# Peptides against a protein of PDB entry 5D63: the designs that were tried, part 63

Target 1, 292 residues: chain A of PDB entry 5D63
Amino acid sequence: SLRRGIYHIENAGVPSAIDLKDGSSSDGTPIVGWQFTPDTINWHQLWLAEPIPNVADTFTLCNLFSGTYMDLYNGSSEAGTAVNGWQGTAFTTNPHQLWTIKKSSDGTSYKIQNYGSKTFVDLVNGDSSDGAKIAGWTGTWDEGNPHQKWYFNRMSVSSAEAQAAIARNPHIHGTYRGYILDGEYLVLPNATFTQIWKDSGLPGSKWREQIYDCDDFAIAMKAAVGKWGADSWKANGFAIFCGVMLGVNKAGDAAHAYNFTLTKDHADIVFFEPQNGGYLNDIGYDSYMAFY

## One batch from the design tools (peptide; made by RFdiffusion4, then SolubleMPNN)

Design b2_p14_1_s3 (from b2_p14_1, 7 letters changed)
Fold by OpenDDE base, seed 4:
Structure b2_p14_1_s3 (fold): chain B 292 residues (1-292), chain A 14 residues (1-14)
Amino acid sequence: as target 1 above (292 residues)
Amino acid sequence: SIEDEFREAYYSLR
């Protein structure tokens, strides 16, 4: 079953993703097929899937950028019915905004069925052009039509997944204590993470003994990412992944504060030095404390 | 002290 999380939803037939046009929060904004750039944020193409309690495999899909929800216009079962962004809530009872999402017959892609109409989200004619129509369309769960099959590329991790990634890392001290601050985290590409770092002013910040040293840099980065998240996205219910660690060196005679994020595959952590913007697999310290 | 350790660690990075 599909887990709660943030997804980039890509058509199984052509290199097109489900896009909220212009990221607009206006009711009735078209949801369309649009090209995407791998390993980037794809701003208008991220969707928070929130599972509906006690309704099997059924979700709302909130556009991360606009904070609006995928909505089948008037809940119509007619083929070609527009799918739009519309104001809503995560746990709505409005069947226009409830989507049953299950594996397709190929076992890899998903189909997205409107809960009320029982029609499926369809990239009309498999059109790969930007702005291609996405509509509700008749179909069945077992059909192999790629117009109605979608890959759900997970862009986020749960706190448990993050915890597991940390636990697998060899640079964790035996005295490690981790503190989880949120439940679901959007994982940023390094390029975006670095840009936030640059925009924070940290590259130009001077290290000063005690008054602005490693802990200040690490906390400033965390704060910058938090602010970036708040300023960039209108959806709620998730955070941006950026951890802070305190670590001790192998000799036990030096300590350091630094950041960390997750690798592209979300399986491992990578350390980030906020004093120079470097990414390292080994920062030279074993973490005895983290919060993220 | 921990304070000294942090200072040393960060000073060496710059």
Scores: peptide ipSAE 0.033, ipTM 0.703, DockQ to the pose 0.091; fails the geometry check
Fold by OpenDDE base, seed 3:
Structure b2_p14_1_s3 (fold): chain B 292 residues (1-292), chain A 14 residues (1-14)
Amino acid sequence: as target 1 above (292 residues)
Amino acid sequence: SIEDEFREAYYSLR
């Protein structure tokens, strides 16, 4: 079953992603096929999938940027019916905004079926051009038509997944205690993470004994990421991943505060030094406390 | 606890 999370949804046939045109929050904004750049933030192409309780494999899809929801126009079962962004709520009962998402016959891609109409999200004619029409279209679950098959590239992690990534890292102290602040986290590419760091002013900040030392840098970075998230996205129900750790060195005579994020595959953590913007697999400390 | 004492001690080393 598809997990709650943020997804980049890519067509199985052509290099096109499901895109909310111009990221507009206006009702009726077209959802279209659009090119994307791998390993970057594709701003208008991220969707929060929220599972509907007690309805198997059924979700709402909230555009992360606009905060609006994928909507089949008038819930029509006619082939070619427009799929648009529209205001909504995560747990709506409106069948225009309810999508059953299950594996296709190939076992890798998904099909997206409107709960009410039973039609499928279709990249019309498999058109790879920017702005290509996405519509509801007749189909079946076992049909192999790539126009209706989509890869769900997970762009977020649950708190449990983050916890697991931390747990398998070798630089965790035996006394470690972790504190989870949120339930789902958008994981940023390092380039974006670094840009937030640069924009925060931290690169020009001076270390000062006690008054602005390692903990201040680490907390300032987390605050900067939090603000970036709030300023960048209109959807709710997720956070931006940026952790803070306290660690002790092997000799036991020094402690440090630093940040961490997740690797590209979300399986491991990488340490981030907010005093110089460096990414390290070994920061020289074993963490005894983290919050993220 | 010993664990608590450890954490308190290292906060002073930051």
Scores: peptide ipSAE 0.044, ipTM 0.672, DockQ to the pose 0.235
Fold by OpenDDE base, seed 1:
Structure b2_p14_1_s3 (fold): chain B 292 residues (1-292), chain A 14 residues (1-14)
Amino acid sequence: as target 1 above (292 residues)
Amino acid sequence: SIEDEFREAYYSLR
C-alpha cells in the first residue's frame, strides 16, 4: 500500500515526470509530462498523496507548488480526457479528484486510476517531450503498457521514519529526548539545504558569546528553512525537514547546538553545522535533545 | 570560529 507522502512521479517508459504546467494554481491548468533533473527539487513535479480514510488504496494528489489537486476533467471516462490541476481539499468526496493507486503487474511501478471513471492516468503515446499530454485513458490493472505505469519516488519521510533514523545513529546520548513537531517532512537535497543556509545570511553572521552563539545559529537555520518552505509551497499538511539538536561531548564538559537532516536514502541522519555550512557524520557531540 | 564554551551549563536544561 502506498504511504502518505510527497512523491516525484516518473513514467516507467520514458524519462518524464508528472508536471503541473508552470506550477499554476489556476483551475484547469494542464498536467503534462516534463523532463526532470535527478537529485534536485523539481518544483512543479512534487505531489502530496493523502490517503482517504476507509477507501482502500485511494488518494488525493495535491501539487506541492500550486496547492491544487490532480483532477480528471468532468470525471469523464472518455479516453483522452484532460487531467488538470484544480482547486480542492485533501479529503474531498469529489470523484474527479480521487485516485486509486496500486502496484502494476510488474511489481515496481504503480498505476493511477480515477476512482469514478475507472480510467488510468496515461502519458499519451509515451511522448517524452516537455508538455506532452497526460490524460485519462481506458486500461486494466494487469496491462503492461508503460504509458500508464509510474514510479513513485518518495521525497518525504514521516515523523516515525525520522525518529527511526535518529534512533539508529551512534551519536545519540543515553538521555536523549526527541520532540516531533510535524507529521510529514519533505527532505531536501544538500544543495538546496545549503542554498537556504546561504540565503539566510548565516554564512556572514558573527559568533558572539552567549548573545549569538551555537543555539542562535541552529535556531536561525531552522527558522530559515521554515520560512523557505512557507514561501515556496502552497500546499499544506507537510513541513520541510530541518532538525535542531543539543549535544554533549564525550568528556561531558561541553555542549553544542547544531542542525541535522536526512541522507538521500532517508535511512540515516547527517549533522549540519550552521556556523560553517558543513555536513558531518560525526559532529563530536552526542545528542541529548532534538526537535524537528 | 565554532565555540562551545559555557554550553555545559545549559546541559542541565535536559
Scores: peptide ipSAE 0.037, ipTM 0.709, DockQ to the pose 0.122
Fold by OpenDDE base, seed 2:
Structure b2_p14_1_s3 (fold): chain B 292 residues (1-292), chain A 14 residues (1-14)
Amino acid sequence: as target 1 above (292 residues)
Amino acid sequence: SIEDEFREAYYSLR
């Protein structure tokens, strides 16, 4: 029942996340436990879960940064077998890279079982130190060992979820038409979104009638986010969320182009004015068109 | 359409 998406995967027992060491793309790079900072981009700790068709509850896990996949070394069922990053594909048949992910007995956390070996991803000894070993280990679905229980914190939204968030917003015109450009979107913290805006040069850009006006600012922001995504991540199959809207004011005598992103809980949108870098719950316009 | 009118307004006003 786990949905396709990008996850930050945190141990249920200690404040440690599944981390690809140094974000390296080299085959055999250790996957380890590592500390994390909530509400930030944890660069080496984001995993794209891709469900395998016709194999219940089974996924590949692609590290977003490196583009490599979680791999049980030699598919061994021995307790203590290394879990590493390794080159692969989203829909591989290699059982070393196939993981059955289901709810644990506590109903909140997940367990991650290797499809072939039937062993579980284990934070060895529950070690909370940076670089702690993560390995395949014997276990069962129903036992309560926190070393093998993981919280899957969703860091992305599907296009459908984004669509739903937009639909709930009160600043959408009755004539609204939305156009979805991608299928899955990493949602950035506002701080990161703002930094991209700053780095784009838009803060120093001058509004000029028609030749560089609101639509140019909004599209430039979208382009900047896209470029940032391409430059930052090696995995494919997702985008960075940044929308463009066209809106009309209540009087119907003025229109504007602006951006929007999603709130932290992914349930709502927040408007972003690329001309000044401001976030607003009400930008003064009702959107009649968006693409994202 | 109303949407087209708004687009024209956008282009003209912004």
Scores: peptide ipSAE 0.043, ipTM 0.693, DockQ to the pose 0.237; fails the geometry check

Design b2_p14_1_s4 (from b2_p14_1, 8 letters changed)
Fold by OpenDDE base, seed 5:
Structure b2_p14_1_s4 (fold): chain B 292 residues (1-292), chain A 14 residues (1-14)
Amino acid sequence: as target 1 above (292 residues)
Amino acid sequence: SIEDLFRQLYYSLR
């Protein structure tokens, strides 16, 4: 079954993603097909899937940017019914905003069925153009129409997955203690992470003994990411991944504070030095404490 | 000890 998380939802037939037009929070904003750029933040194309308790394979889909929800207009079962952004809540009972999401017959893509109407989210005519209509359309779970098949690319990790990634890293001290701050984390591309770092002013910050040293840099980076998240996204129920670590060197005579994020495949962590903006697989320290 | 590590952070960190 589909896990709770943030997804980039891409059509199985053409290189288009489910896009909330202009990221608008207005009720009735069209959800459309739109091109996307790999390894970037596709701002209007990220959806938080929240599973509905006790309703099998059924979710709300909240647009991260707008904070509005995927909504089948009037819950109509008529083919061609508009799919729009609309105000809602994660655990709504409104069937217009409840979506049953299960694997398609090909075993890799998903189909998105409206809970009430039993119609499917359809990229009309498989149109790959920006702004192409996405609508509710009649269908079945077993048919192979790519207009109704979607790849769910997970853009987030659970705290457990992050914990597992840390545990796999060879630069963890035997005394390591991790502290989990949130449940689900949007993982940023390095380019975005770096841009946040640049915009924070840290590149121009001067190291000063004790008063603004490694821990201050690391915490400032985390704070910058947190603020970026709050300022960028209207949806709730997730955080932006940016960890802080304290580590000790191999000799055991020096310690350091630094950041870390996850690799693109979410399987590993990569260290980030907030004093110079560098990404490293080995920062020269073994972590004995992290919070993220 | 963890205390020693924090001390190292205090005294040795840049």
Scores: peptide ipSAE 0.040, ipTM 0.744, DockQ to the pose 0.173; fails the geometry check
Fold by OpenDDE base, seed 1:
Structure b2_p14_1_s4 (fold): chain B 292 residues (1-292), chain A 14 residues (1-14)
Amino acid sequence: as target 1 above (292 residues)
Amino acid sequence: SIEDLFRQLYYSLR
């Protein structure tokens, strides 16, 4: 089954993603097909899928940017019914905002069925143009129509997945203690992570003994990412991945504080030096403590 | 002990 997480949802037939038009939080804002750029943050095209307890394969879909929810207008079963953003809550009982999401017959893509109407989210006519209509449309689970098939590209990791990525890294000390701060993390492209670092002022910050040294840089980076997250997204229930580590060198006579994030495939961690903005597979220290 | 070392290193962060 689909895991809780943040997804970029792409049509199986054309290079178009499910987009909340202009990222608007207004009720009734159209959800449309729109082009996207791989390996970037597609701001209006990220959706938090929250599984509904005790309702199999059923979710709400919250737009990260607007904080509003995917909503089938009036819950109508008529083909062509608008799918819009609308205010809601993660665990709503409103069937207009409940979506059953399961694998399509091809075993790779998903179909998105409205819980109440039993119609499917449809890129009307497979239109690849920006602003193309997305609507509820009649269908079946076994149909091969690519207008109703969607790839769910996971853009986040659970705390457990992050923990696992850390655990398999060779630069973890035997005495390592990790502290998980949140449950789900949006993983940023390095370009975005770097931009946050630049905007924080850290590139121009001066290292000063104890008063502003490695721990201050590392914590400042995490704070900057946290603030960026709060300022950028209206949805709740997730964090932006940015870890802080304390490590000891091989000789055991020096310690360092640094950051880390996840690789593109989310399988590994990469170290980030907030004093120079560098990404490293080996920062020269073995981590004995992390929080993220 | 390693724990003692880490305590000492807390004041030696670079």
Scores: peptide ipSAE 0.040, ipTM 0.728, DockQ to the pose 0.175
Fold by OpenDDE base, seed 3:
Structure b2_p14_1_s4 (fold): chain B 292 residues (1-292), chain A 14 residues (1-14)
Amino acid sequence: as target 1 above (292 residues)
Amino acid sequence: SIEDLFRQLYYSLR
């Protein structure tokens, strides 16, 4: 079953992703096929899948950028019916915005079926051009038509997944205590994480004994990421991943505060030094406390 | 304990 999370949704047949045109929040904004760049933030192409309680395999899909929802126009079962962005809520009962998402017959891709019409999200003619029509179209779950098959690339982690990544890291102190602040986290590429760091002014900040030392740098980075998230996305119900750690060195005579994020595969953490913008697999400290 | 560790390291943060 598909987990709650943020997904980049890519067609199984051509290198095209489900894109909300111009990221517009206007009702009726076309959802279209559009090219994407791997390992980058594809701003208009991220979707928060929210599972509907007690309705098997059924979700709303909220565009992260616009805060609007994937909507089958008038809930029509007619082939070629437009799929648009439209205002909504995560737990709506509107069948125009309810999508049953299950594995296709190939076991890797998913099909997206409108709950009401029973038609499927279709990249019309498999058109790989920017702005290609995405529509509701007749189909079956077992049909192999790549126009209706989609890869769901998870771009976020749950708090539990983050916790698991931390737990398997070798630089965690035996007395470690972690504090979870949110439930779901968009994981940024390092390039984006670094850019936020640069824009925060931290690269020009001077270390000063106690008054602006390691904890101040680490908290400032966390705050910068939080602000970036709030300013960048209209959807709610998720955070941007940026952790803060306190650690002790092996000698036990020095402690440090630093940041951390997740690796590309979300399986591990990587340490980030906010005083110099460096990423390290070993920062020289074992964490005894984290919040994220 | 974790609390003891915090006390000991209070002034050792870099």
Scores: peptide ipSAE 0.043, ipTM 0.735, DockQ to the pose 0.197; fails the geometry check
Fold by OpenDDE base, seed 4:
Structure b2_p14_1_s4 (fold): chain B 292 residues (1-292), chain A 14 residues (1-14)
Amino acid sequence: as target 1 above (292 residues)
Amino acid sequence: SIEDLFRQLYYSLR
């Protein structure tokens, strides 16, 4: 079953993603097919899937940018019915905004069925052009039509997954204690993470003994990421991944504070030095404490 | 102790 998380939803037939046009929060904003750039933040194309308790395989889909929800217009079962962004809530009972998401017959892609109408999210005619119509359309779960098949590329991790990634890292001290601050984390590409770092002013910040040293840099980076998240996205119920670690060197005579994020595949962590913007697999310290 | 490790931050590398 599909896990709660943030997804980039890509058509199985053509290189097009489900896009909320212009990221607009207005009710009735068209959801359309649009090109995307791999390994980047596709701003209008990220969807938080929230599972509905006690309703099998059924979710709301909240656009991260707009904070609005995928909505089948009037819940109509007519083929060609518009799919739009519309105000809503994560645990709504409105069947216009409830989507049953299950694996297609190919075992890799998903189909997205409206809970009420039983029609499927369809990239009309498989049109790969920007702004192509996405609509509710008749179909069945076992059909192979790629117009109704979607890859769900997960762009977030749960706190448990992050914890597991940390646990796999060899640079964790035996006394390690981790503190989880949120439940679901959007994982940023390094380029975006670096840009936040640049925009924070940290590259120009002067190291000063005690008054502005490693811990200040690390906390400032986390604060910058937090602010970036708040300023960038209208959806709630997730955080932006940026960890802080305290570590001790192998000799046990020096400590350091630094950041970390997750690798592209979300399986491992990579250390980030906020004093110089570097990414390292080994920062020279073993972490005895982290919060993220 | 963890407290001792925190104290080591006073001797952190640049």
Scores: peptide ipSAE 0.038, ipTM 0.743, DockQ to the pose 0.172

Design b2_p14_2_s1 (from b2_p14_2, 7 letters changed)
Fold by OpenDDE base, seed 1:
Structure b2_p14_2_s1 (fold): chain B 292 residues (1-292), chain A 14 residues (1-14)
Amino acid sequence: as target 1 above (292 residues)
Amino acid sequence: SIEDQFRAEYYALR
């Protein structure tokens, strides 16, 4: 079953993603096919899938940027019915905004069925052009039509997944205590993470003994990422991944505060030094505390 | 804790 998370949803037939046009929060904003750039954020093309309790394989899909929800216009079962962004809530009972998402017959892609109409999200005619119509369309779970098959590329991790990534890292002290702050985390590309760091002013910040040293840098980075998240996205129910660690060196006579994020495959952590913007697999310290 | 131990030994975060 599909896990709660943030997804980039790509058509199985053509290099097109499900895009909320212009990222607009207006009711009735078209959801369209649009090109995307790999390893980037793709701002209008991220969707938070929230599973509905006690309704098997059924979700709301909230556009991360706009905070609006994927909505089948009037819940119509007519082929060609528009799929739009519309105001809603994560646990709505409105069948216009409830989507059953399960594996297609190929076992890799998913199909997205409207809960009420039983029609499927369809890239009309498999059109790869920007702005191509996405609509509800008749279909079946077992047919192979790529117009209705979608790859769900996970762009986030759960707190449990983050915890697991930390646990398998070799640079964790035996006294390690971790504190989870949120439930789901958008994982940023390093380029974006670095840009936030640059925009924070930290590259120009002066290290000063105790009054503005490693912990201040690390916390400032965390705060910068938090603010970036709040300023960038209208959806709720997720955070931006940026951890803070305290670590001790091998000699046991020095400690350091630093940041960390997740690798592209989300399986491991990588350390980030907020004093110089460097990414390291080994920062020279073993973490005895983290919060993220 | 490691931090408490460092404080007691006149060490601090860098």
Scores: peptide ipSAE 0.051, ipTM 0.673, DockQ to the pose 0.169; fails the geometry check
Fold by OpenDDE base, seed 3:
Structure b2_p14_2_s1 (fold): chain B 292 residues (1-292), chain A 14 residues (1-14)
Amino acid sequence: as target 1 above (292 residues)
Amino acid sequence: SIEDQFRAEYYALR
């Protein structure tokens, strides 16, 4: 089954993603097909899937940018019914905003069925143009129409997944203790992570003994990412991934505070030095403590 | 702590 998380939802037939037009929070804002750039944020095209308790394979889909929800207009079962952004809540009982999401017959893509109408989210005519209509359309779970098949590219990790990635890293001290701050984390591309670092003022900050040293840099980066998240997204129920670590060197005569994020495939961590903006697979320290 | 010990007495990154 599909896990709770943030997804970039891409059509299986053409290079088009489910896009909330202009990222608008207005009720009735069209959801449309739109081009995307791999390995970028794609601001208006991220959706938080929240599973509904005790309703198998059924979710709300909250647009990360607008904070509004995918909504089948009037819950109509008529082919061609508009799919829009609309105000809502994560655990709504409104069938206009409840979506059953299961694997298609090809085993890799998903179909998105409205819970009430039993129609499917459809990229009308498979149109790859920006602004192409997305609508509810008649269909079945077993048919192979690519207009109704979607890849769910996971853009976030759970705290458990992050924990697992850390546990696999060879630069973890035997005394390591990790502390989880949130439940689900949007994982940023390095380019975005770096831009936040640049905008924070840290590149121009001077290291000063004790008064502004490694821990200050690492915490300042964490704070900058937190603020960026709060300022950038209207949806709730997730955080932006940025960890802080304390580590000891191999010789056991030096300690350091630094940041870390996840690799693109979310399987590993990469260390980030907030004093110079560098990404490293080996920062020269083994972590004995982290919070993220 | 390990961090306190090392940074207070020995640690300077640059």
Scores: peptide ipSAE 0.040, ipTM 0.707, DockQ to the pose 0.126
Fold by OpenDDE base, seed 5:
Structure b2_p14_2_s1 (fold): chain B 292 residues (1-292), chain A 14 residues (1-14)
Amino acid sequence: as target 1 above (292 residues)
Amino acid sequence: SIEDQFRAEYYALR
């Protein structure tokens, strides 16, 4: 079954993603097909899938940017019924906002069925143009119509997945203690991570012995990412991934504080030096403590 | 802690 997480949802037939138009939080804002750029945030196209307890394969879909939810207008079963953003809650009982999401017959893509109407989220006519209508449409689970098939590209990791990525990294000290701060993390592309770093003022900050040294840089980066997350997204229930580590060198005679994030495939961590904005697979230290 | 050891030995975080 689909895991709780943040997804970029792409049509199986054409290079379009499910987009909340203009990222607007207004009730009734159209959800449309829109082009996307790989390895970017795609601001209006990220959806938090929250599984409904005790209802198999059923979720709410919250737009990360607007904080509103995917909503089948009036819950109508009529083909062509608009799918819009609408205010809601993660565990709503409103069937207009409940979506059963299961694998399609091809075993790779998913179909998104409205729980109440039993119609499917449909990119109308497979239109690849920006602003193309997305609507509820009649269908079946086994039908191969690509208008109703969607790839769910995971853009987040659970704390457990992050923990696992850390655990398999070769630069972890035997005394390592990790502290998990949140449950689900949006993983940023490096370009965005770097931009946050730049905007934080850290590139212009000067290292000063003890008063503003490695730990200050690392914590400032963490704080900057946290603030960026809070300021950028209206949805709740997730964090932005940015870790802080303390590490010791191989000789055991020096320690350093630094950041880390996850690689694109979420399988590994990459170290980030907040003093210069560099990404490294080996920062020269083995981590004995992290929080993220 | 290892960090405490470094500080005690004047090898603070850098």
Scores: peptide ipSAE 0.044, ipTM 0.679, DockQ to the pose 0.169
Fold by OpenDDE base, seed 4:
Structure b2_p14_2_s1 (fold): chain B 292 residues (1-292), chain A 14 residues (1-14)
Amino acid sequence: as target 1 above (292 residues)
Amino acid sequence: SIEDQFRAEYYALR
């Protein structure tokens, strides 16, 4: 079953993603097929899937950028009915905004069925052009039509998944205590993470004994990421992943504060030094404390 | 404490 999370939703037939046109929050904004760039944030193409309690495999899909929800226009079962962004809530009872999402017959892609109309989200004619129509269309769960099959690429991790990634890392001290701040985290590409770092002013900040040293750099980075998240996205119910660690060296005679994020595959953590913007697999310290 | 040390000193990355 599909987990709660943020997804980039890509057509199984052509290199096109489900895109809220211009990221607009206006009711009735078209949801369209659009090209995407791998390993980038793809701003208008991220969707928070919120599972509906006690309704099997059924979700709302909130556009991360606009804060609006995927909506089948008038809930119509007619083939070709527009799918748009529309104001809503995560746990709505409006069947226009409820989507049953289950594996397709190929076992890797998903189909997205409107709960009310029982029609499926369809990239009309498999059109790969930017702005291609996405509509509700008749179909069945077992059909192999790639126009109605979608890959759900997870762009976020749960707190539990992050915790597991940390636990697997060899640079964790035996006295480690981790503190989880949120439940679901958008994981940024390094390029975006670095850009936030640059925009924070930290590259120009001078290390000063105690008054602005490693802990200040690490906390400033965390704060910068938090602010970036608040300023960039209108959806709620998630955070941007950026951890803070305190670590001790192997000799036990030196400590350091630093950041960390997750690798592209979300399986591991990578350390980030906010004093120089470097990414390291080994920062030379074993973490005894983290919050993220 | 070890926690106090990073507030007082700069330690190079290894």
Scores: peptide ipSAE 0.036, ipTM 0.713, DockQ to the pose 0.135

